# Peptides against a protein of PDB entry 5FRP, part 196

Target 1, 225 residues: chain A of PDB entry 5FRP
Amino acid sequence: VEWTESIPQIIATREDISKELNQALAKTFIDSDPRVRRTSVMIFNKVPVTEIWKNITNKAIYTSLLHLAREKHKEVRELCINTMAKFYSNSLNEIERTYQNKEIWEIIDTIPSTLYNLYYINDLNINEQVDSVIFEYLLPFEPDNDKRVHRLLTVLSHFDKKAFTSFFAFNARQIKISFAISKYIDFSKFLNNQESMSSSQGPIVMNKYNQTLQWLASGLSDSTK

## One batch from the design tools (peptide; made by RFdiffusion4, then SolubleMPNN)

Design b2_p30_4_s4 (from b2_p30_4, 18 letters changed)
Fold by OpenDDE base, seed 1:
Structure b2_p30_4_s4 (fold): chain B 225 residues (1-225), chain A 30 residues (1-30)
Amino acid sequence: as target 1 above (225 residues)
Amino acid sequence: MSLNEEMKELLSLVELSEEEQKKKIEEFIK
């Protein structure tokens, strides 16, 4: 435990972490002591994402992190689920895809599938946590439509069959509603601008607005049944 | 489309290339 606790400081101070250190760290993720495993996961929370990618080059560490999502120890599992979701989001935002980090990205890109596959465990607590991290980290609220769509496409692009099924069952409808609401707001703003209403695009936007309203109304009515 | 039809479409994406998947998803979101 004490050794593992020192790892964040070592990563922060040394650019060249030895192969030996990476190997030792990999072992801590599979340690029999849940405290050691917990501390190992915490490295991903304590160290900036850029430093993690730079210094942790052993792919086994990332694979082991993902496996802990199914850990029997509740605290370790919960921490891991939150950590991997956050790490995924941060990686998408801050880490560029290069030839050198391709193998790591191949693992990280499976995080969405890994999370959605947890729904098949059929545990209410796990489901709630997965829901939470999806909306907080995987598909966060984004007012920019293009960014939101891009994130969604990125998340879905690496889904396996099971993940797609889970996505459709649990989140697809909610995402559609959020998009519709965003469009509604945009259209409302447009319609409130008199100059825009008088333009040739006015009737087109009005039509789309009405369609969106109808869709929203129908969706809300179905949710109340 | 019925919920079942939408599900079938989503499942079909797994057999497509990443680029094709993105295109279909974009169409689905529009």
Scores: peptide ipSAE 0.000, ipTM 0.265, DockQ to the pose 0.144
Fold by OpenDDE base, seed 2:
Structure b2_p30_4_s4 (fold): chain B 225 residues (1-225), chain A 30 residues (1-30)
Amino acid sequence: as target 1 above (225 residues)
Amino acid sequence: MSLNEEMKELLSLVELSEEEQKKKIEEFIK
């Protein structure tokens, strides 16, 4: 435990973590003591994402982190779910995809599927937590439509069949509503611009606006049932 | 297309390449 607690400081201060240290760290994720596993997960919370990617090069560590999402120990599992979701989001925002980090990205890209697959456990607490991390980290509110769509596509692009099924069952409708609302706002702004209304695009936008409104109305009515 | 048909179409994406998936999803969102 004490050794594992020192690792965040070591990672923060050293630019290059030795292969040996990575191997030692990998063992802590599978330690029999849940406190050791917890401390290991906390490394991903305490150390900046850029430093983690730079210093933690053993793919087994990342794989082990993902496995802890199904950990029997509740506290470790909950921490892991939050940690991996946040780490995924931070990685997407801050880490460039390169040839050198390709193998790690292949693992990290499975985080969305890993999270959505947790719905199959049929545990209310887990479901609530997964919902929370999805909206906080995986698919956060983004005012820029292109960025929002890009994030959604990124998340969906690596889904397995089970994750897709869960996505459609639990979150697809809400996401569609959010997109529709965003489009509604954009259309409203467009319609408020007189120059845009006089353009050839005016009638087309108006039609899409009306369709969006109808869709929203139908969706909201179904959600209140 | 009904929501169910759209969902079926999206589920079929799993068999497509990443690029094809993105294209289809973009079309769906549009």
Scores: peptide ipSAE 0.000, ipTM 0.307, DockQ to the pose 0.149
Fold by OpenDDE base, seed 4:
Structure b2_p30_4_s4 (fold): chain B 225 residues (1-225), chain A 30 residues (1-30)
Amino acid sequence: as target 1 above (225 residues)
Amino acid sequence: MSLNEEMKELLSLVELSEEEQKKKIEEFIK
């Protein structure tokens, strides 16, 4: 545990993480002690995504991370689900696809499917968490239509059949709503800029937006209940 | 309009052209 806890600092300070370190780290993800596994997952939260991609080159580590989403230990599982979703989003935003990192991207690109497949476990707590991370990290609110569509297409591009089924069952409606809301906001801003409409309407639109988001959030919670 | 009615209206915009969307939004904001 203590050794694993030191890894984030090592990654941050050393550009030459050795093959040996990667091998050792890979073992920690499959350690019998859930504390060790937890600490290993936390590396992905504590270290910037760019440094992770640079220094963690053993694909087995990424594969093992994804497997922890289905592990029996609740705390580790929950942490892993949040971590992998966030890591996916950060990777899409910050990491360029190159020939050198292709093999890792092949694994990371399966994260959306991995998450959506968790719905088949039929656990309410897991479902709630998956819903949360999907809307926070996989398909976040994006006011730019092109960016939003691009993100959606990226997420869907590597779906397996089961993931698609889950997507349509749980999230298709929410995606449509998100698109509608974002477009509404864009037009509202446009109209406000043209009509020199007093600074007072901005807050009204934002309030409506927030109410809509709250409604969406409540609807998601009610559907899982 | 109830929040539900507003949401239904917004959802209807997704299927419209940008020009039609603009018209509906203008009507909605008025």
Scores: peptide ipSAE 0.000, ipTM 0.244, DockQ to the pose 0.049
Fold by OpenDDE base, seed 5:
Structure b2_p30_4_s4 (fold): chain B 225 residues (1-225), chain A 30 residues (1-30)
Amino acid sequence: as target 1 above (225 residues)
Amino acid sequence: MSLNEEMKELLSLVELSEEEQKKKIEEFIK
């Protein structure tokens, strides 16, 4: 516990964390003591997202973080759910996708699915928490239509089938209605912006849009059956 | 158009080519 508590300071003061430290940290996420696991999760809350990405390079840490969302220990689970959602949002806002961090992004991109899959547990408290973090971190209110649409498309683009099903079941009503309309309007506006379409983001957004539509179509078909 | 109609229209875009989708979206904005 004491060692883990020191990690935020170490990350803040050191330019890089050694492989050994990463390995040691990875072990703390699977420690038998919930306090150790809790402290480990707190690292992601105490350390700036940019420093996390810079210093925590062991994939196992990120994978383990995501696994804690289904942990039996309530406090750790709740902390993890909040932490991973926040971390995802901060990462989207502050971390550029590069070749070097691609493997970590592949894990981080599964956070939305991980969260939406928690609805299948059918626990009211978990559902409420997931709802909360979705609206706070995953799909926050954004007055800029293009940014809002882009965020939504980003979140949806990495959904697994179960997450989409859950999304449609729980959020589709609010998000689908408001967002489908808004998204359609916003996407239309985006498409009308030639500069946006000619940008490197244009094809990406279009692809995400198509994926979203496909998933929406599939989800609606599944929900009607 | 009702939300359902708009959604159906949006979903119908999935079957269209990207170019056709763009055209339909452009037409809708107009």
Scores: peptide ipSAE 0.000, ipTM 0.261, DockQ to the pose 0.057

Design b2_p30_5_s1
Fold by OpenDDE base, seed 4:
Structure b2_p30_5_s1 (fold): chain B 225 residues (1-225), chain A 30 residues (1-30)
Amino acid sequence: as target 1 above (225 residues)
Amino acid sequence: SEKEKETLERIKKIYEENKEEIEELAEKLL
């Protein structure tokens, strides 16, 4: 544990991490002690993405990071999912694709697929976390249409079949949620208008609101279990 | 780009071939 905790500082201070250090680091990701594995994942959070790409050249480290997304230890798994999603986003923004880093990019480009495949585990806590990292890191809000489309295509270009299926299912759910939210907003605006509440449409809008709230509540309750 | 067009075609194909599975999974995620 103590040795692994020193790695972020070493990476930050040294221009080139030795092959030996990379090999040793690779072993920490598969250590039997979850504390060691956790510390290993934290390297990707503590060290700037540019320094990670520069100094961590052993592809096995990146592969091992991705495997921890399905780890049994909850805390390590949750940390890993957040870490890899953030690392993916930062890599897209800050790292150029070169001949030298091609092999690493081949692994990193599978992060979205890895995350979307977690929906098949059918774990509510995992699903919530995957939802969160998709919105925060994989497909963040982008007002520029061209940039948004480019990002989307980048994410999708490395999907396997299962990830695509999961993606479409996710989007279908989001459309339903968006529709419900829109109805809620419209109702809220209606309630704030006294003239509208006194109208013949009042009871109809109230009924739709109650239905929408019930639907949202049921969806949220299922997510909180 | 040409690569983007290929990706879109792939997406379309996957969607069309797996509509039923997508709908089933969507229902489970709701």
Scores: peptide ipSAE 0.157, ipTM 0.771, DockQ to the pose 0.663
Fold by OpenDDE base, seed 5:
Structure b2_p30_5_s1 (fold): chain B 225 residues (1-225), chain A 30 residues (1-30)
Amino acid sequence: as target 1 above (225 residues)
Amino acid sequence: SEKEKETLERIKKIYEENKEEIEELAEKLL
């Protein structure tokens, strides 16, 4: 733990990290102590992305980071999911693709697939976290259409079949959520109109409104199952 | 770009071939 905690400072201050240090760091990601694993993941949060790419050259470290997204220790897993998503986004923004870093990019480009595949675990907490990191890091809001499309295509170009399936399912869910919210707004407007409430349609609208509210309150899950 | 076109075609194919699985997963996510 103590050694791993020193790594961020070492990476930040030194231009080159030795092969031995990379090998040692790789071991910390698979350490039996979750505190060691946690500290290792935190390196990616504490060190600038450019310095990570420069100094961490052992591909096993990146592979091991991605594997922690499915680890049993909840805190480490959650940290890893956030970390890898953020690291992916930062890498896309700040790291140029070169011949020298190609092998690392091949791993990093699988981060979106890794994250979308977590939906198959069927854990509500994981799903919520994946939803969050998608909107924050993988497919952030981008008003420029060309940039948005380019980012989307970059993300999707490395998807496996399961990730694509999850992606489509996710989008379908978002559409349903948006529709439900729109209905809620319409119902709210209707309810604010006293004349509409006294109409023959009032009870029907109220029933639909209550159903919509119940659906929204249930964590936006489909209550029609 | 040509790469983007290829990606889009791949996406289209995957979507068309896996509609049932997509719907099933969507139901689980909802």
Scores: peptide ipSAE 0.176, ipTM 0.776, DockQ to the pose 0.664; fails the geometry check
Fold by OpenDDE base, seed 2:
Structure b2_p30_5_s1 (fold): chain B 225 residues (1-225), chain A 30 residues (1-30)
Amino acid sequence: as target 1 above (225 residues)
Amino acid sequence: SEKEKETLERIKKIYEENKEEIEELAEKLL
């Protein structure tokens, strides 16, 4: 653990990390101690993306990072999911595709598929986290249409079949959620109108409102679990 | 671009071929 904690500083200060250090770092991602694995993942959060690409040249490290998305240890898994999504986004923004880094890009380009495939685990907490990182890092808000489309196509171009299926299912759900939210807003407006509440339709609208709220709430994980 | 068109065609094909699976998964996510 202690030596792994020093790695971010070493990466930040050195232009070229030795092959031996890369090999040692690769072992930390598969260490039996979750604390060691956690610390290893944190390297990707603490070190600038440009320095990571420059100094971490062992492809096994990146592969191992992606594998931790299915880690049994909840904390490590959650950290990994956020880390890899952020790293993907930063890489797209800051790292040029070259012949020299092609092999690493081939791995990094699978991050979206890796994340979308997590929906098949059918875990509500994982689903919520994946939803979050999609909107924050994979497909962030972009007002420029060309940039938005380019980003979308970049993400989709490396999907496997399962990721595509998940993507379409996700979008179908989002449409439904959007519709429900729209109804919620309409109901809320109705409820705020005293004249409407006194009408014969008042109880009917209230019932629909409650059903909508219940449905929306059911899509959220219990934060207490 | 040609690459973008190819990607879109691939997406369309995958969607059409896996519509049932998509619907099933969508129901599970809802």
Scores: peptide ipSAE 0.153, ipTM 0.766, DockQ to the pose 0.758
Fold by OpenDDE base, seed 1:
Structure b2_p30_5_s1 (fold): chain B 225 residues (1-225), chain A 30 residues (1-30)
Amino acid sequence: as target 1 above (225 residues)
Amino acid sequence: SEKEKETLERIKKIYEENKEEIEELAEKLL
């Protein structure tokens, strides 16, 4: 643990990161101690993306980072998911594609697919986290249409079949959420009109409203099962 | 670009071939 904690400082100050250091670092990602694995992931959060790409040249490190997204230890997994999403976004923004870094990019380009495939685990906490990192890092708000489309196509171009399926399912869910929110707003307007409450439709609207509220309160789970 | 067009065609194909699975997964996410 202690030596791994020193790695961020070494990477930030030294340009001559040896092959041996990369090999040693690769071993920490598969260490039996969750604290060691956690510290290894934190390197990607503490060191600037440009320095990571410059100094970490062993592709096994990047592969191991991605593998930790399915790690059994909850805290390490959650940290890894946030870290890899952020690292992907930063890499797209700051790292040029060259012949020398091609093999690393081939791994990094699979991060979106790796994240979207986590929806198949069917865990509510994982789903919530994946939702969050999609909006924050993978497909952030972009008002420029050309940039938005370019980013979207970059993400999608490296999807496997399962990731595409997950992507479409995610979008379908977002549409349903938007519709539910719209209904809630309409109902709120209806309640503010006293004449509407006395109508024969009052009880029907109230029932639909309660169902919508229950669905929203349950973390957007389908209450209509 | 030609690459973007190819990507869009691939997306369209995957969507059309997997509509049922997409709907099933969408229901699970909700």
Scores: peptide ipSAE 0.166, ipTM 0.770, DockQ to the pose 0.738

Design b2_p30_5_s2
Fold by OpenDDE base, seed 4:
Structure b2_p30_5_s2 (fold): chain B 225 residues (1-225), chain A 30 residues (1-30)
Amino acid sequence: as target 1 above (225 residues)
Amino acid sequence: SKEEEETLKRIEEIYKENKKEIEELAEKML
């Protein structure tokens, strides 16, 4: 445990983590002590994503991280699910795809499928957590439709059949709502333009705004049932 | 894989269609 707790500091202080350190870390992810496994997962939370990608080059570490999503120990599993989702999102935002990191990306690109496959465990607590991390990290709200679609396509691009099925079952409706919200935001920006409010079209625009709000409210209420 | 690429294209088409439908709906509501 103590050794593993020192790893974030080592990564922060050293430009390159030795092959030996990567091998040792790979062992801590599969240690019999859940405290050691927990501490190993915490490395991905404590160290910046750019430093993780730079210094953790052993693919077995990333594979082991993903496997912990199905671990028996509840606390470690829950931590892992949050960690991998956040790490995926941060990686998409901050890490470029290169020839050198291709093998790691091949693993990281399976995170969405790994998470969506957890729905098949049929555990309420797991389902709630998966829902949470999907909307927080995988498919966050994005007001730009093109960016939102791009993120969605990226997430879906590596889905297995089971992940697609669960996505359409649990998330497809919420995504439709997200597009409606985006249009609401655009309309709100339009309403803030003084020229449109002072025009004879002002009342018409306000009526349309209210209709959109009502539709959004009804759609959101239906999604929570 | 070719199958993954086809699936991606299908999904992209579905989402483009859905986007268009939502935009049209929004325009009708607007």
Scores: peptide ipSAE 0.012, ipTM 0.311, DockQ to the pose 0.098; fails the geometry check
Fold by OpenDDE base, seed 5:
Structure b2_p30_5_s2 (fold): chain B 225 residues (1-225), chain A 30 residues (1-30)
Amino acid sequence: as target 1 above (225 residues)
Amino acid sequence: SKEEEETLKRIEEIYKENKKEIEELAEKML
């Protein structure tokens, strides 16, 4: 516990966290003591997202963080759910996708699915928490239509089937998905008309859009049969 | 688990209802 509590300070003060520290931290995330696991999760709340991405390079840590969403210890689980949702949002806002961080992004991109899959536990407290973090961190209110659409596409583009189903079940009405779809269409037209396709982000956004449309279409097509 | 299966069925039912509503709304917007 005490060692893990010192990690945020170490990360904040040292530019390079050693491989050894990453290995040790990976162990604390799976420690038998829930206090140690809790403290490990708190690192993601105490350290800026940019510093986390820079210094925590062991993918096992991120995987372990996501697994704690199903932790038996209630306090650790609840903390983890909030932490991972916030971390996802912060990462989307502040971390660029690079070749070097691709493997970590592959894990982080599963956070939405991980959260939406918690609905299948059939726990009301978990459901309420998931709803809360979705609207606070994953799909926050955004007055800018383009930004809102982009965020929604980003979240939906990495959904598994279960997450997608849960999204439609629990969130689609609240998000006014019909309006969102309309805005996606408008946004797609906007993207097609703008030279923004020349930006490195253009193809990525279009791919996300197409994936989302495919999921929506497949979900919609299955209902018409 | 049996509970997970029941939850899945519930979610699928809600999904179908919501999907229908979304489709109807989409048709009205076209």
Scores: peptide ipSAE 0.032, ipTM 0.542, DockQ to the pose 0.052; fails the geometry check
Fold by OpenDDE base, seed 2:
Structure b2_p30_5_s2 (fold): chain B 225 residues (1-225), chain A 30 residues (1-30)
Amino acid sequence: as target 1 above (225 residues)
Amino acid sequence: SKEEEETLKRIEEIYKENKKEIEELAEKML
């Protein structure tokens, strides 16, 4: 526990030991002691998102973080749900999609689905927490219509079938999904003008976006599996 | 689990209620 608590400071000051740190941290996320797992999750809250992306390069750490959303230990699970939602939002706001970070983004892009899939556990406390983090971090209030639509479609573009079903059941009316659909043309123009679309990840994001729009237009038919 | 299956069924029912409205909007706009 004690050495894990020092990791945030190490990440902030010691970039040269990143390999060893990543190997050690990967073990702490799967430690049998929930206190060690808790401390590991807290790294994502204590270290700036840019420093996390720079220094945490082992994809297994991110996979393990997402797995803790279904943790048996309530405190660790609740912390993880809040942490991963916040980390997702911060990453979308601050981290550019590049070829180098593609593998990490492929994991981070599953956070929305991971959260929406928690509704199927049928736990009231989990449902309330998921509702909270959705409107605080995943789909926050945004007065700019293009940015709001972009965020929404980004979140939806990586959904599995279960996540889509949950979204339309619980959130679609609340976030006025009809507005997002109506702004399709404007949004397409917006995406084409974004620098992020010029990256190697641009075509992949656009493909997923178009697929999501097609699913919405077709009423989310199973034909897209 | 049985609880997950019941929850899935409930979610699917709510989804079906919302789906029609979304489809109608999509058809008008696309």
Scores: peptide ipSAE 0.034, ipTM 0.554, DockQ to the pose 0.051
Fold by OpenDDE base, seed 3:
Structure b2_p30_5_s2 (fold): chain B 225 residues (1-225), chain A 30 residues (1-30)
Amino acid sequence: as target 1 above (225 residues)
Amino acid sequence: SKEEEETLKRIEEIYKENKKEIEELAEKML
């Protein structure tokens, strides 16, 4: 416990966290003592998101964080749910997608699905918490329509079937999805017309948007069969 | 689990209802 409590300070002071520290931290996330697991999760709350992405390079740590959302210990689970939602939001706002961090993003992009899949546990307290973190962190109020649509599309773009179903069941009515879909279509048209999006990210964004469109369309079309 | 399966069925039912409403709303906004 005491060692794990010192990790936020170590991360803040050291630009390069050793492979050994990452390996040790990976073990603390799966420790048998819930206090050790709790302290491990708190690292993601205490350390700036930019420093986490820079220093925590072991994929197993992120995978383990996400897994704790379903752990048996209530306090650790609740903390993990809040932490991962906040971390997701902060990452979207502050971390650029690069080739180097792609593999970590592949894990982080599953956070929305991980959270929405918790509805299938059929626990009222979990449902309330999931609702709370969705509107606080995943889909916060955003007065800018383009930003709001972009965030929504980003969240939806990596949904599994179960997450998509639960989203429409619990949250879709509260979100002006129709507006988001309309703006998405407009944005997709805009992107298609902008031949000159010379940025290396243009095709990647376009592919993600197309996948999301297909997914939205298929999710909408599969109900007509 | 049996409980998860029952919950899945309920969510799927709610999804079908909500999807219809969302589609109707989307059509009104297009």
Scores: peptide ipSAE 0.035, ipTM 0.555, DockQ to the pose 0.050; fails the geometry check

